# Ledger of designs, part 85: peptides against a protein of PDB entry 3C2G

Target 1, 209 residues: chain A of PDB entry 3C2G
Amino acid sequence: IRTFDLLGLLLHDSDAIDGFVRSDGVGAITTVVQYPNNDLIRAGCKLLLQVSDAKALAKTPLENILPFLLRLIEIHPDDEVIYSGTGFLSNVVAHKQHVKDIAIRSNAIFLLHTIISKYPRLDELTDAPKRNRVCEIICNCLRTLNNFLMMWIPTPNGETKTAGPNEKQQVCKFIEIDILKKLMSCLSCEGMDTPGLLELRSTILRSFI

## One batch from the design tools (peptide; made by RFdiffusion4, then SolubleMPNN)

Design b2_p19_2_s2 (from b2_p19_2, 14 letters changed)
Fold by OpenDDE base, seed 2:
Order: C-alpha cells, then sequence, then structure tokens
Structure b2_p19_2_s2 (fold): chain B 209 residues (1-209), chain A 19 residues (1-19)
C-alpha cells in the first residue's frame, strides 16, 4: 500500500508514467490486485487509473489485464475499486480499437450496464461524497460505452465497422428507462463531463436510427 | 532511478505476499 502511494507520487509526469508502463508496471499492479486484500486492491486500481492515459499503453498487451480488471470490477462491491477500474477502462479504450475489441469480447458492455443498474438514482443519494462517486462511476461507464459505439459509426472517411448481433443486443439495454434516468441525473451533477454525456446521447441516437 | 527503486520494493512486497 505504501509502495503504491509512493509510486503515485512519482508518477506525476508523462515521462515517469510511460517509463512505469514500459517496465510492465500495469502487469505488476494487476498481480498485486489479485491478492485478497481490499486495501491493496483499492490502491492498485487507483494507480491503474493514474496511468490509464499513458501513451505507452498503446504498445502494452492488455489481453490478460483487461479481462482480469473487468472481472474484478464485476465481483468487487467497493465503489473505489469500481471508480478506478471504470476510469481505467474508459481511458484505456479511448482511441484504441484493439483495446476496445478486447474489452467487448470480455463482456464489457454488459458489465457497464450491470454497474449502472446496480447504483441508485443520484437524487436518492443524500451523502454528497457517495453521490459524487456514483456519478463519476456512471460517467466512466457511459464514456466507455460511447467509445465502443463510436466504432460503429461511419467516419467522414467512409470507414465503419458493424456491430455484431450480441453487441447490438447489449447496447440496446442502455436505452432502458432506468439508465436514461440515471443519465439525466448525471447531467445535473456538479463536475460532470456534460459535453461527454451529450456526445454519448448523440452517439446513441445515431446508433439506433 | 526512484521509480526503479519503487518497482523493486513492489516486487519485494509481492514476494512477501506469496510466502
Amino acid sequence: as target 1 above (209 residues)
Amino acid sequence: DELEKILEELKKYLDELAK
């Protein structure tokens, strides 16, 4: 735990982060979070979040890391773990088709739905820190979903991929009324990435037309 | 240099957990 804290302090610039990632730091963290210690899991996931936007991750094999992280998020009820994990996922899939594919094959879309469905509506949360954390988690999930959906939207260059039937079915779950309500509740949350949510809305609309 | 030291510490910690 202390080691992760110290490491976090050192990873304050992009060069240090890239150096850590190139040294298989993500793999090391993934190993640590496999131990049945909640504090270690929290610390490890937090560190993953800190390095999740590293350029070096584009060259890091995530075939084993992502499925493990997704499973961890699935089974671990800790909001801090879920926050960090979904944040990592959101960042790592961004602009990386290969990583998106790994995540989707690992049932990430369904997991995102599960996470969003698990939490109460934000207006039902009276504790501000809890409400904010849940809002952030939902935002991470929705941002990740947006990243997935963008793969199936035609680009100006005429390039497009087609979602498989399973993916389409999983995406359709996000138009459920409860999820839509949660999306709307997030728009009212202070500090929320409102532009990102609006982008997702647009992406969803384009995907279902 | 400091990063390397921390990584080494992390490895040691993992080794201890494995015992």
Scores: peptide ipSAE 0.022, ipTM 0.592, DockQ to the pose 0.015
Fold by OpenDDE base, seed 4:
Structure b2_p19_2_s2 (fold): chain B 209 residues (1-209), chain A 19 residues (1-19)
Amino acid sequence: as target 1 above (209 residues)
Amino acid sequence: DELEKILEELKKYLDELAK
């Protein structure tokens, strides 16, 4: 844990982060977090989040990393792990079609739904730190989902991919009444990425029209 | 103690990859 903390302190600039990533730092972290130690997993995921926007990730194979991370998030009901993991996911899929495909094939959409479903409505959380963390997690999920859906929106300037039937079914779960109520409750919460939520809403509507 | 060993191994691995 201390080593990860120290490493995190060193990885404070883009060049250092890129250097770490080019040296297969993500793979190294992934190896370490396979150990059944919650503190180590937390620290590792936090570090992943720190390097998740690195330019060098574009050249890093994520075929083995993403499925592992998604599984990790699925089996570890730790807010910090989920926060870091969803943050990593949201950043790595941004502007990377190939990475989006890997995530989707790895059941990311369903996982996002599971995460959102797990947490209570933000207005039901009285503990501010907890509420804030949950808010951030939901924001990460929504941003990620939006990035996925944008792939399937027809644009005049290019050919768009078509979502498969499974993906469509998974997306449809987000328009279930219970989920919608939860998402609507987010709009009233301070700190929520309201513009992002509204963007997602627009994207969802466009996906079904 | 085990955690420290793992972290040390990680450090070594990263150092080697950075060469």
Scores: peptide ipSAE 0.024, ipTM 0.625, DockQ to the pose 0.015
Fold by OpenDDE base, seed 5:
Structure b2_p19_2_s2 (fold): chain B 209 residues (1-209), chain A 19 residues (1-19)
Amino acid sequence: as target 1 above (209 residues)
Amino acid sequence: DELEKILEELKKYLDELAK
């Protein structure tokens, strides 16, 4: 735990982070967080978030790592773990088609729906720190979903991949009334990425109409 | 035992970064 904390303090520049990732640092962290120790899991996921934008991740095999992380954030009760995990996911899929494909094959779209569904509406959370953390988690989920949907938007100069029927069905779950109410509650949250939410709405429309 | 080994490797990396 202390090692993770100290490592996190030193991994503050892109070169150090890339070096860590090239040395299979993500794999090492993933192995550590498989042990039933909540402190280690929290510290490890926080470190994953810190290195989630590393350029070296483009060359890192994630076929085993990503499904594990998805399973972890599906079942773990700690909001800090969920925050770090969804943050990692949103960053690692950005601009990486092969990583998006791994995530989608691993049922990531449904997982995002599950995560949003387990939290109450933000306007029902009176504790500001809790509300803010939940808001950040929802934002991470929405940003990740947006990244997935962008694959299926026609581009002027390129062939567009078409979403499969299962993926379309999973995306349709986000327009359920209870989910919509939760998403609308995000607009009242201070610090919410409202432009991002509106972008997602636009992306959904462009993807399926 | 495996966890300890991984943590030791991370410590080694930390030490290298600190130099």
Scores: peptide ipSAE 0.021, ipTM 0.582, DockQ to the pose 0.015
Fold by OpenDDE base, seed 3:
Structure b2_p19_2_s2 (fold): chain B 209 residues (1-209), chain A 19 residues (1-19)
Amino acid sequence: as target 1 above (209 residues)
Amino acid sequence: DELEKILEELKKYLDELAK
């Protein structure tokens, strides 16, 4: 745990982060978080978030890392783990088609729905720190989902990837009334990416409705 | 460098956990 804290202090600039990633730092973290220690898991996921936008990740194979991370998020009811994990996911899928494909094959869309479904409406959360963290988690989920959906938007040339029937069904779950109510509650939350939420709404409508 | 030292400590820690 102390080692991870020290690593977090050292990984404060882009060069250090890239050096860590090139040295298989992500693989090292994923090895550590396999141990059943909540403090280690929290610290490891936090480090993953810190390196999630590193340029060196473009050369890092994520086929073994992403499925593991998604499973970790699924089984841990820890807001800090979920925050860090969804943050990592949202950053690594951005502008990377092959990474999006890996995540989708690993049921990421359904997982995002599950995460949002676990939390109450934001207006029902009276504890400000808790509400803010939940808001950030939801934002990470929505950004990730939007990145997935953008793959299936028709281009002017008429060529686009088509979502499979399973993916379409998973996306349709986000327009269910209970989920919509939760998403609407986010519009009044301070710090919520309201433009991003509206963009996602538009993307969903364009893709599947 | 300091990063290398930390990575070595991490490896040692992992080895201890594996016992």
Scores: peptide ipSAE 0.022, ipTM 0.571, DockQ to the pose 0.014

Design b2_p19_2_s3 (from b2_p19_2, 14 letters changed)
Fold by OpenDDE base, seed 4:
Structure b2_p19_2_s3 (fold): chain B 209 residues (1-209), chain A 19 residues (1-19)
Amino acid sequence: as target 1 above (209 residues)
Amino acid sequence: DELKKILEELKKYLDELAK
């Protein structure tokens, strides 16, 4: 854990981060977080989040890494792990069509729904730190979902991919009443990316209209 | 002890990859 902390301190600039990623640092972390040690998993996922916007990730094979991470955040009970994992996911899929495809094939859309579903409404959380963390997790999920949906929005300037029937069905789950209520509760939370939520809403509408 | 071993292994691995 201390080593991860130290590593995190060293990975404070883009060049160092890129160097780490080019040296298969993400793969190394992924190997480490496979051990049944929650502290190690937490530290590893935090480090993943720190390097998640690295340019070098565009050249990193993620076919084995992403499915593993998705499984981890599906089952792990620690909000810090979920936060880091969803943050990593949201960043790594950004501007990377190939990575989006891997995530979607690995049932990421459904997972995002599952994550949002497992948390209570923010207005039901009285503990501020917990509420804030849950809010951040939901924001990560929404940003990720938005990134996925943007692939399927028709643009005048190019051919767009079409979402498969399964993906469409999974997306439709986000407009279920229980999910919508949770999303609405986010709007009242300080620190919530309200513009992001509104953007997602717009994206959803554009995706289905 | 196990955690320490894992971290050392990670360090070793990263060092090797950085060469």
Scores: peptide ipSAE 0.026, ipTM 0.595, DockQ to the pose 0.014
Fold by OpenDDE base, seed 3:
Structure b2_p19_2_s3 (fold): chain B 209 residues (1-209), chain A 19 residues (1-19)
Amino acid sequence: as target 1 above (209 residues)
Amino acid sequence: DELKKILEELKKYLDELAK
């Protein structure tokens, strides 16, 4: 744990982060978080979040890493792990079509729905730190979903990837009334990316309705 | 470099956990 804290302190600039990633640092962290130790898992996922926007990730094979991370955030009960994991996911899929494809094949869309469904409406959370963390998790999920949906928006050239029937069905779950109520509750949360939520709404409507 | 030392310590720690 102390070692991870020290790593976190050293990974404070882009060059150090890229150097870590090029040295298979993500693979090393992934190995560590496979141990049944919650403190190690928390620390490891926090480090993943810290390096999640590294340019060097574009050259890193993620076929074995992403499915593992998705399984971890599906089952782990710690909000800090979920926050770090969904944050990593949202950043790593951004501007990387091949990474989006890996995530989607690993049922990431449905997982995002599952994660949101686990939490109550934000207006029902009286503890401010808990409410804020849940809000951040939901925001990470929504940003990730938006990144997926943008792949299926028609371009002026008329060529676009088409979502498969399974993906369409998974996306449709986000417009269910219970999910919509939870998403609407996010609008009252301080620091919520309201423009981002509205953008997602528009993207959903353009893609599937 | 300091990063290399930390990675070596991490590997050592993992090896100890694997015992």
Scores: peptide ipSAE 0.026, ipTM 0.585, DockQ to the pose 0.014
Fold by OpenDDE base, seed 2:
Structure b2_p19_2_s3 (fold): chain B 209 residues (1-209), chain A 19 residues (1-19)
Amino acid sequence: as target 1 above (209 residues)
Amino acid sequence: DELKKILEELKKYLDELAK
């Protein structure tokens, strides 16, 4: 745990982060979070989040890492782990088609829906830190979904991929009233990227209704 | 250089956990 803390302190600039990633740091963390120690899991996922926007990740094989992380955030009860994991996922899939494909093949879309669904409505959470964390998790999930949806939006040059029927069905679940209410409730949270959330909402509604 | 040292420490820690 101390090692993770120290590592986190050193990973304060993009060069250091890229160096860590190039040195298979993500793989190392992934190994650590496989141990049945919640403190290690939390620390490891936090570190993953910290390096999740590294450019070097574009060249990192994630075929084993992503499925594992998805399983972790599916089952782990700690919101901090879920926050970090969903944040990592959101960042790592951004602008990386091959990573998006891995995630989607690993049932990420359905998982994101599951994660959002398991949390109560934000208005039912009286503890502000908890409410904010849940909001952030939901936001991470929706942002990840948006990254997936962007693949299926026509580009100005006319190029686009088409979502498969299974993906379409899974995405359609995000227009459920409960999901939409949670999305809207996130807009009321302080410190949230309101424009981003609105964009996510718009993308979801435009893509599959 | 410091990063390498920390990675080595992490590796050692993992090795200890594996025992």
Scores: peptide ipSAE 0.026, ipTM 0.609, DockQ to the pose 0.015
Fold by OpenDDE base, seed 1:
Structure b2_p19_2_s3 (fold): chain B 209 residues (1-209), chain A 19 residues (1-19)
Amino acid sequence: as target 1 above (209 residues)
Amino acid sequence: DELKKILEELKKYLDELAK
């Protein structure tokens, strides 16, 4: 934990972050979060979030890292871990087709649905800090989903990938009535990325209708 | 340089956990 705290203090600028990532820092953290120590897991995931937008991640072999993180997010009960993990996921897939592919092959779409399904409607959460955290988690999930769907939208400049039947089926789960109600409840939450939600809607329409 | 040192300490810690 001390090590992570120290790292957090030093990783203030993009160059330092890139240096850490190039030195297999993400791999090191990923190893740490495999141990059954919740404090370490929390600290490690927080650090992952801090470095999740590093340019150097484009050159990092995430095939060996991302599946472990996805599994962690799937099973860990701590909202702070889920927040950090989904934040990492949303950032790491951004502008990286290769990483999107890895995530999707690792059932990330299903995972996003699972995470959203795990939480109650935001209007049912009376504790403001928890409500806000859940809202942030859902936002991370939606941003990630949007990034996945975006790759299947036809572009004028070339051939587009098509979503497979399994992926399409997984995406369809997000339009289930219970899920939609939860998503709609996010619109009433302060800090919700409403533009992001609208963007997701637009992306879904463009991709599947 | 400091980052490298911290990473080395982290690696050492991981090695200890692996025992």
Scores: peptide ipSAE 0.028, ipTM 0.613, DockQ to the pose 0.015

Design b2_p19_3_s1 (from b2_p19_3, 14 letters changed)
Fold by OpenDDE base, seed 2:
Structure b2_p19_3_s1 (fold): chain B 209 residues (1-209), chain A 19 residues (1-19)
Amino acid sequence: as target 1 above (209 residues)
Amino acid sequence: SEAEKRLREKALAETNSLP
């Protein structure tokens, strides 16, 4: 725990973050979060989120890390773990087709739907810190979904991968009225990336036209 | 957090790169 807090303080420097990632820091965190200690799991997942935007991650094998993290998020009921893990996922799939493919093969689309589905409506959450955390989780899931959908949208100059039939079916679940209501509720939260959520809406619409 | 800010900036940059 104290080591992760100390590392978190050092991680304001992008070069320090890249140095940590190059030293297999992500693998080290993944090993540590296998211990059945909730505080350690929280601290480790938070540290993963802090390094999730590192340039050095482009050279880090994620084939073993992503399936493990997705499973951790699936089985762990802790909002802080889910927040950090979905934040990590959204960052690492950004602009990385191979990482998107690993996540999708690891059932990420279905997991994202499950995560969004398990939370109550934001209007039912009276505790503002809890409501804000849930909103951030939903937004992390939706940003990750947007990153997946973008690979299947025809670009004027690129061979677009076609989504498989299973992926298409899983994506269709995000147009369910409950999911759409949760998306719309996130747009009403203060300090949210409203432009990003509006783009996801556009991306969803374009994916089904 | 600073990490959350960078996340938002990246999401926004991806959004702005769509034709």
Scores: peptide ipSAE 0.026, ipTM 0.603, DockQ to the pose 0.387
Fold by OpenDDE base, seed 1:
Structure b2_p19_3_s1 (fold): chain B 209 residues (1-209), chain A 19 residues (1-19)
Amino acid sequence: as target 1 above (209 residues)
Amino acid sequence: SEAEKRLREKALAETNSLP
């Protein structure tokens, strides 16, 4: 626990983060979070989030790491673990087609829907810290979905990948009225990435029209 | 341009604000 907290406090510099990642630091964290200790899991997932946009991750094999993390956030009810894990997922898939493909094969689209579906409406949450954390989780999920959907949007100059039939079916669940209400509730939350949510809305419309 | 937001700096700021 204290070691991960200390590492998180020492990794202020991008070069130090890249050095940690090049030394298989992500693999080391994922090994340690396999122990059934909630505080250790929380601290490890937070550290993963802190290193999740490192340039060195473009050269790091994520084929074993990403499926493990997706399974961890699927089974773990802790909002801090889910926040860190969905944040990590959003950062690692960003601008990385290969990582998007690993995530999708690892049932990420369905998992994102499941996570959003498990949370109550934000208007039912009276505790502001809890409401904000839930909103951040939903935003992380929706941002990750946007990054997936963008792969399947026709560009004037390129071969567009087509979503498979299962992927299309999983994406269609995000236009359910309850999911759309949660998206709209996130737009009203203070400190949210409103431009990113509006981009997702545009991407959804372009994917279904 | 893809409006892909990075969360590391936010996560670091949150960690640094903890007692």
Scores: peptide ipSAE 0.046, ipTM 0.648, DockQ to the pose 0.053
Fold by OpenDDE base, seed 3:
Structure b2_p19_3_s1 (fold): chain B 209 residues (1-209), chain A 19 residues (1-19)
Amino acid sequence: as target 1 above (209 residues)
Amino acid sequence: SEAEKRLREKALAETNSLP
């Protein structure tokens, strides 16, 4: 616990973070969070989020790491773990087709839907810190979904990858009225990525129309 | 894209708030 907090306090600059990732720091964190200690899992997932945009991650094999993290956020009913894990997922799939493919093969689309579906409506949450954290989790899930959907949008000058039949079926669940209501509720939260949510709305429309 | 914006700055701010 204190070791991950100390590492988080030392990793303030991009060069230190990139050096940590080049030294298999992500693999080290994933090894440590295999121990069934909630505080250790929280601290490890928070550290993963801090390093999730490192340039060195483009050279890091994620074939074992990403399925493990997806399983961790599936089975661990902790908002801080889910927040950090979905944030990590969103960052690592960005501009990385290979990582998107690993996530999709690891049932990420279904998991994102499951996470959003398990949380209550934001208007039912009276505690402002809890409401904000839930909104951030939903936004992380929806941002990750946008990054997946963008692969299947036709470009004027290129062959577009087609979603498989299973992926199409899983994506269709995000047009459920309850999911759309949660998307719209996130637009009403202060300090949220409103431009990103509007981009997702546009991406959904282009994917289904 | 705006949807691919990094979350690192927020994660760093949360770490700096640790006692």
Scores: peptide ipSAE 0.040, ipTM 0.657, DockQ to the pose 0.053; fails the geometry check
Fold by OpenDDE base, seed 4:
Structure b2_p19_3_s1 (fold): chain B 209 residues (1-209), chain A 19 residues (1-19)
Amino acid sequence: as target 1 above (209 residues)
Amino acid sequence: SEAEKRLREKALAETNSLP
């Protein structure tokens, strides 16, 4: 715990973050969070989120790390773990086709739906800190989904992967009325990027046309 | 956190840069 907090305090500089990632820091965190300690898992996932945009992650083999993190998020009902883990996922899949492929084969699309489905609607949450955290989790899930969907949208230059039949079926669950209502509720949250959420909605709708 | 804000801003700028 204290070690991850200290590392989080030292990793304010992009070069320091990149140095940590180049030294297999992500693998080290993943090893430490194997211990069944909730505070350690929270601190480790928070540190993963802090380094999740590092340029050195493009050279880091995520084949063993990403499936582990997805399983961790699946089995832990902790909002702070889910927030940090979905934040990490959304950032590491950005602009990285290989990482998207690892996440998808590791059942990430289904997991994102499961995460969104387990939370109540934001209008049912009276506690503002809890409501904001749930909104952030839903936004992380939807941003990750957008990053997946964007690789299947035809570009003018003609090279697009086609979603498999299983991926299409999993994506179809995001047009459920309860999921759409949660997306719409996030648009009314303070401090959320409304243009970005509208883009997510547009990408989801375009994936079904 | 300021780091989380920058991450959100990057992920957003990246989605907005796609036609």
Scores: peptide ipSAE 0.027, ipTM 0.625, DockQ to the pose 0.448

Design b2_p19_3_s2 (from b2_p19_3, 13 letters changed)
Fold by OpenDDE base, seed 3:
Structure b2_p19_3_s2 (fold): chain B 209 residues (1-209), chain A 19 residues (1-19)
Amino acid sequence: as target 1 above (209 residues)
Amino acid sequence: SEALERLRQRALERQRSLP
């Protein structure tokens, strides 16, 4: 715990973050969060989120890391773990086809749906900190989904990667009325990436029309 | 790695400098 908090205080600049990642810092965190300590898992996942946009991650093998993180998010009911883990996932899949493929093979699409489905509607949450955290989690899930859907949109050249039948079936769950209502509720939250959520809405519609 | 150990050492030094 204390070590991760201290490392978090140092990782405030891009050079320190890249140096940590090049030194197998992500592997070190994933080793430590294997212990069943909630505070340690929270601190480790928060540190993963802090390094999730590092340029050095493009050279880091994620084949063993992503399946582990997805399983960690699946089994932990902790909003802070889910927030940090979905934030990490959304950042690492951005602009990286090979990382998207690892996540999809590791059942990420279904997990994202499960995460969104388990939370109440934002209008039912009276506690503002809880409501904001839930909104951020849903936004992280939806941003990750947008990154997946974009792979299957035809380019002007007519070339497109085709989604498999299982991936198509999993994606179809995101047009459920409950999921769409949660997406729309996130658009009403202050401080959210409204342009990104509108892009996702457009991407979802284009994927099903 | 040696680089990770240098980060840990700097974190410890920073902690000693905080009130």
Scores: peptide ipSAE 0.011, ipTM 0.445, DockQ to the pose 0.024
Fold by OpenDDE base, seed 2:
Structure b2_p19_3_s2 (fold): chain B 209 residues (1-209), chain A 19 residues (1-19)
Amino acid sequence: as target 1 above (209 residues)
Amino acid sequence: SEALERLRQRALERQRSLP
């Protein structure tokens, strides 16, 4: 715990973060969070989030790390773990086709839907910190989904991957009324990027037309 | 891993304990 907090305090610059990642820091964290200690898991997942945008992650093999993290998020009903884990996922899949493919093969789309479905409506949450955290989780899930959808958008100069039938079916679950209501409720949360959420909504909905 | 299964079990126990 204290070690991860200390590492988080040391990882303020991109070079230190990249150095940590190049030294298999992500693998080290994922090893540590296998211990059944909630505080350790929280701290480790938070550190993963802090390094999730590191350039060195493009060279890090994630074949074992991503399935493990997805499983951890699936089985650990802790908002801080889910927040950090979905945040990590959303960042690590960004602009990385190979990483997106690993996540999708690891049932990430279904998991994201499950996470969003699990949380109550934000209007039912009276505690502002809890409401904001749930909103952030939902946004992380939707951002991750959007990163997947971008693979299937025809680009003028790119190999257009088509979503498989299973992926299409899983993606279609995100247009459920309850999911859309949760997305809309996030627009009213303080400190949220409302324009970004509206753009995300538009991109998601356009992927189904 | 056995550790993950223990976490899963704890998660299921927590879900059962929520009214």
Scores: peptide ipSAE 0.014, ipTM 0.476, DockQ to the pose 0.021
Fold by OpenDDE base, seed 5:
Structure b2_p19_3_s2 (fold): chain B 209 residues (1-209), chain A 19 residues (1-19)
Amino acid sequence: as target 1 above (209 residues)
Amino acid sequence: SEALERLRQRALERQRSLP
């Protein structure tokens, strides 16, 4: 715990973060969060979030790391772990086709739907800190979905990856009225990436049209 | 997956080696 807190205090510089990632820091964190200690899991997932936009991650093999993190988020009920893990996922898949493919093969689309589905509507949450955290989790899930959907949108150059039939079926679940209501409720939260949520709404509509 | 099970086994082995 104290080691991750100290690392979190030292990793404010992008070069330091890249140095940590090049030294297999993500693999080290992933090893530590396998221990059944909730505080250690929280601290490790928070540190993963802090390094999730590192340039060095483009050279890091994620084939073993990403399925493990997805399983951790699936089985762990803790909002702080889910927040950090979905934040990591959303950043790591951004602009990285090979990482998107690993996530999709690891059932990420279904997991994102499951995470959004388990939370109540934001209008049912009276506690502002809890409501904001749930909104951030839903936003992370939806941003990750947007990154997947963008692979299947025709580019002007005519190169389109086609979604498989299973992926299409899993994506169709995000048109459920309850999921759409949760997306719309996130637009009313202060401090949220409203432009990103509007882009996602546009991407979803384009994917089903 | 076999990879996930190998990760769990390595974690359990390392837990047993920590004093």
Scores: peptide ipSAE 0.017, ipTM 0.534, DockQ to the pose 0.018
Fold by OpenDDE base, seed 4:
Structure b2_p19_3_s2 (fold): chain B 209 residues (1-209), chain A 19 residues (1-19)
Amino acid sequence: as target 1 above (209 residues)
Amino acid sequence: SEALERLRQRALERQRSLP
């Protein structure tokens, strides 16, 4: 626990973060969070989030790490773990087709839907810190979904990948009225990536049209 | 607890299968 907090304090420099990642720091974190200690899991996932945009991750094999993290998020009811894990996922899949494919094969789309579905509506949350955290989680999920959907949108100059039938069915769940209401509720939250949510809305519409 | 142990076990099995 204290070690991850200390590492988080030291890893403010991009070169230090890249150095940590090149030294299999992500693998080290994932090894440590295998212990059934909630504080350790929370601290480890937070550290994963902190290094999730590292350039060195492009050279890091995620085939074992990403399915593990997805399963951890699935079984761990802690909002801080879910926040950090979905944040990590959203960053690590960005601009990385191979990582998107690993995530999708690891049932990420369904998991994202499950995460969004389990949280109450933001208007039902009276505690502002809790509401903000839930909004951030939903936004992380939706940003990740946007990154997936963008693979299947035809580009004028490229071969588009086609979503499989299972992926299409899982994506269709995001047009459920309750999911759409949660998306719209996130747009009303201050400090949220409103442009990203609007992009997702556009991407969803383009994916179903 | 059991779910985490199963996860740990799966991670260990995957580590052993890596060359």
Scores: peptide ipSAE 0.018, ipTM 0.512, DockQ to the pose 0.022

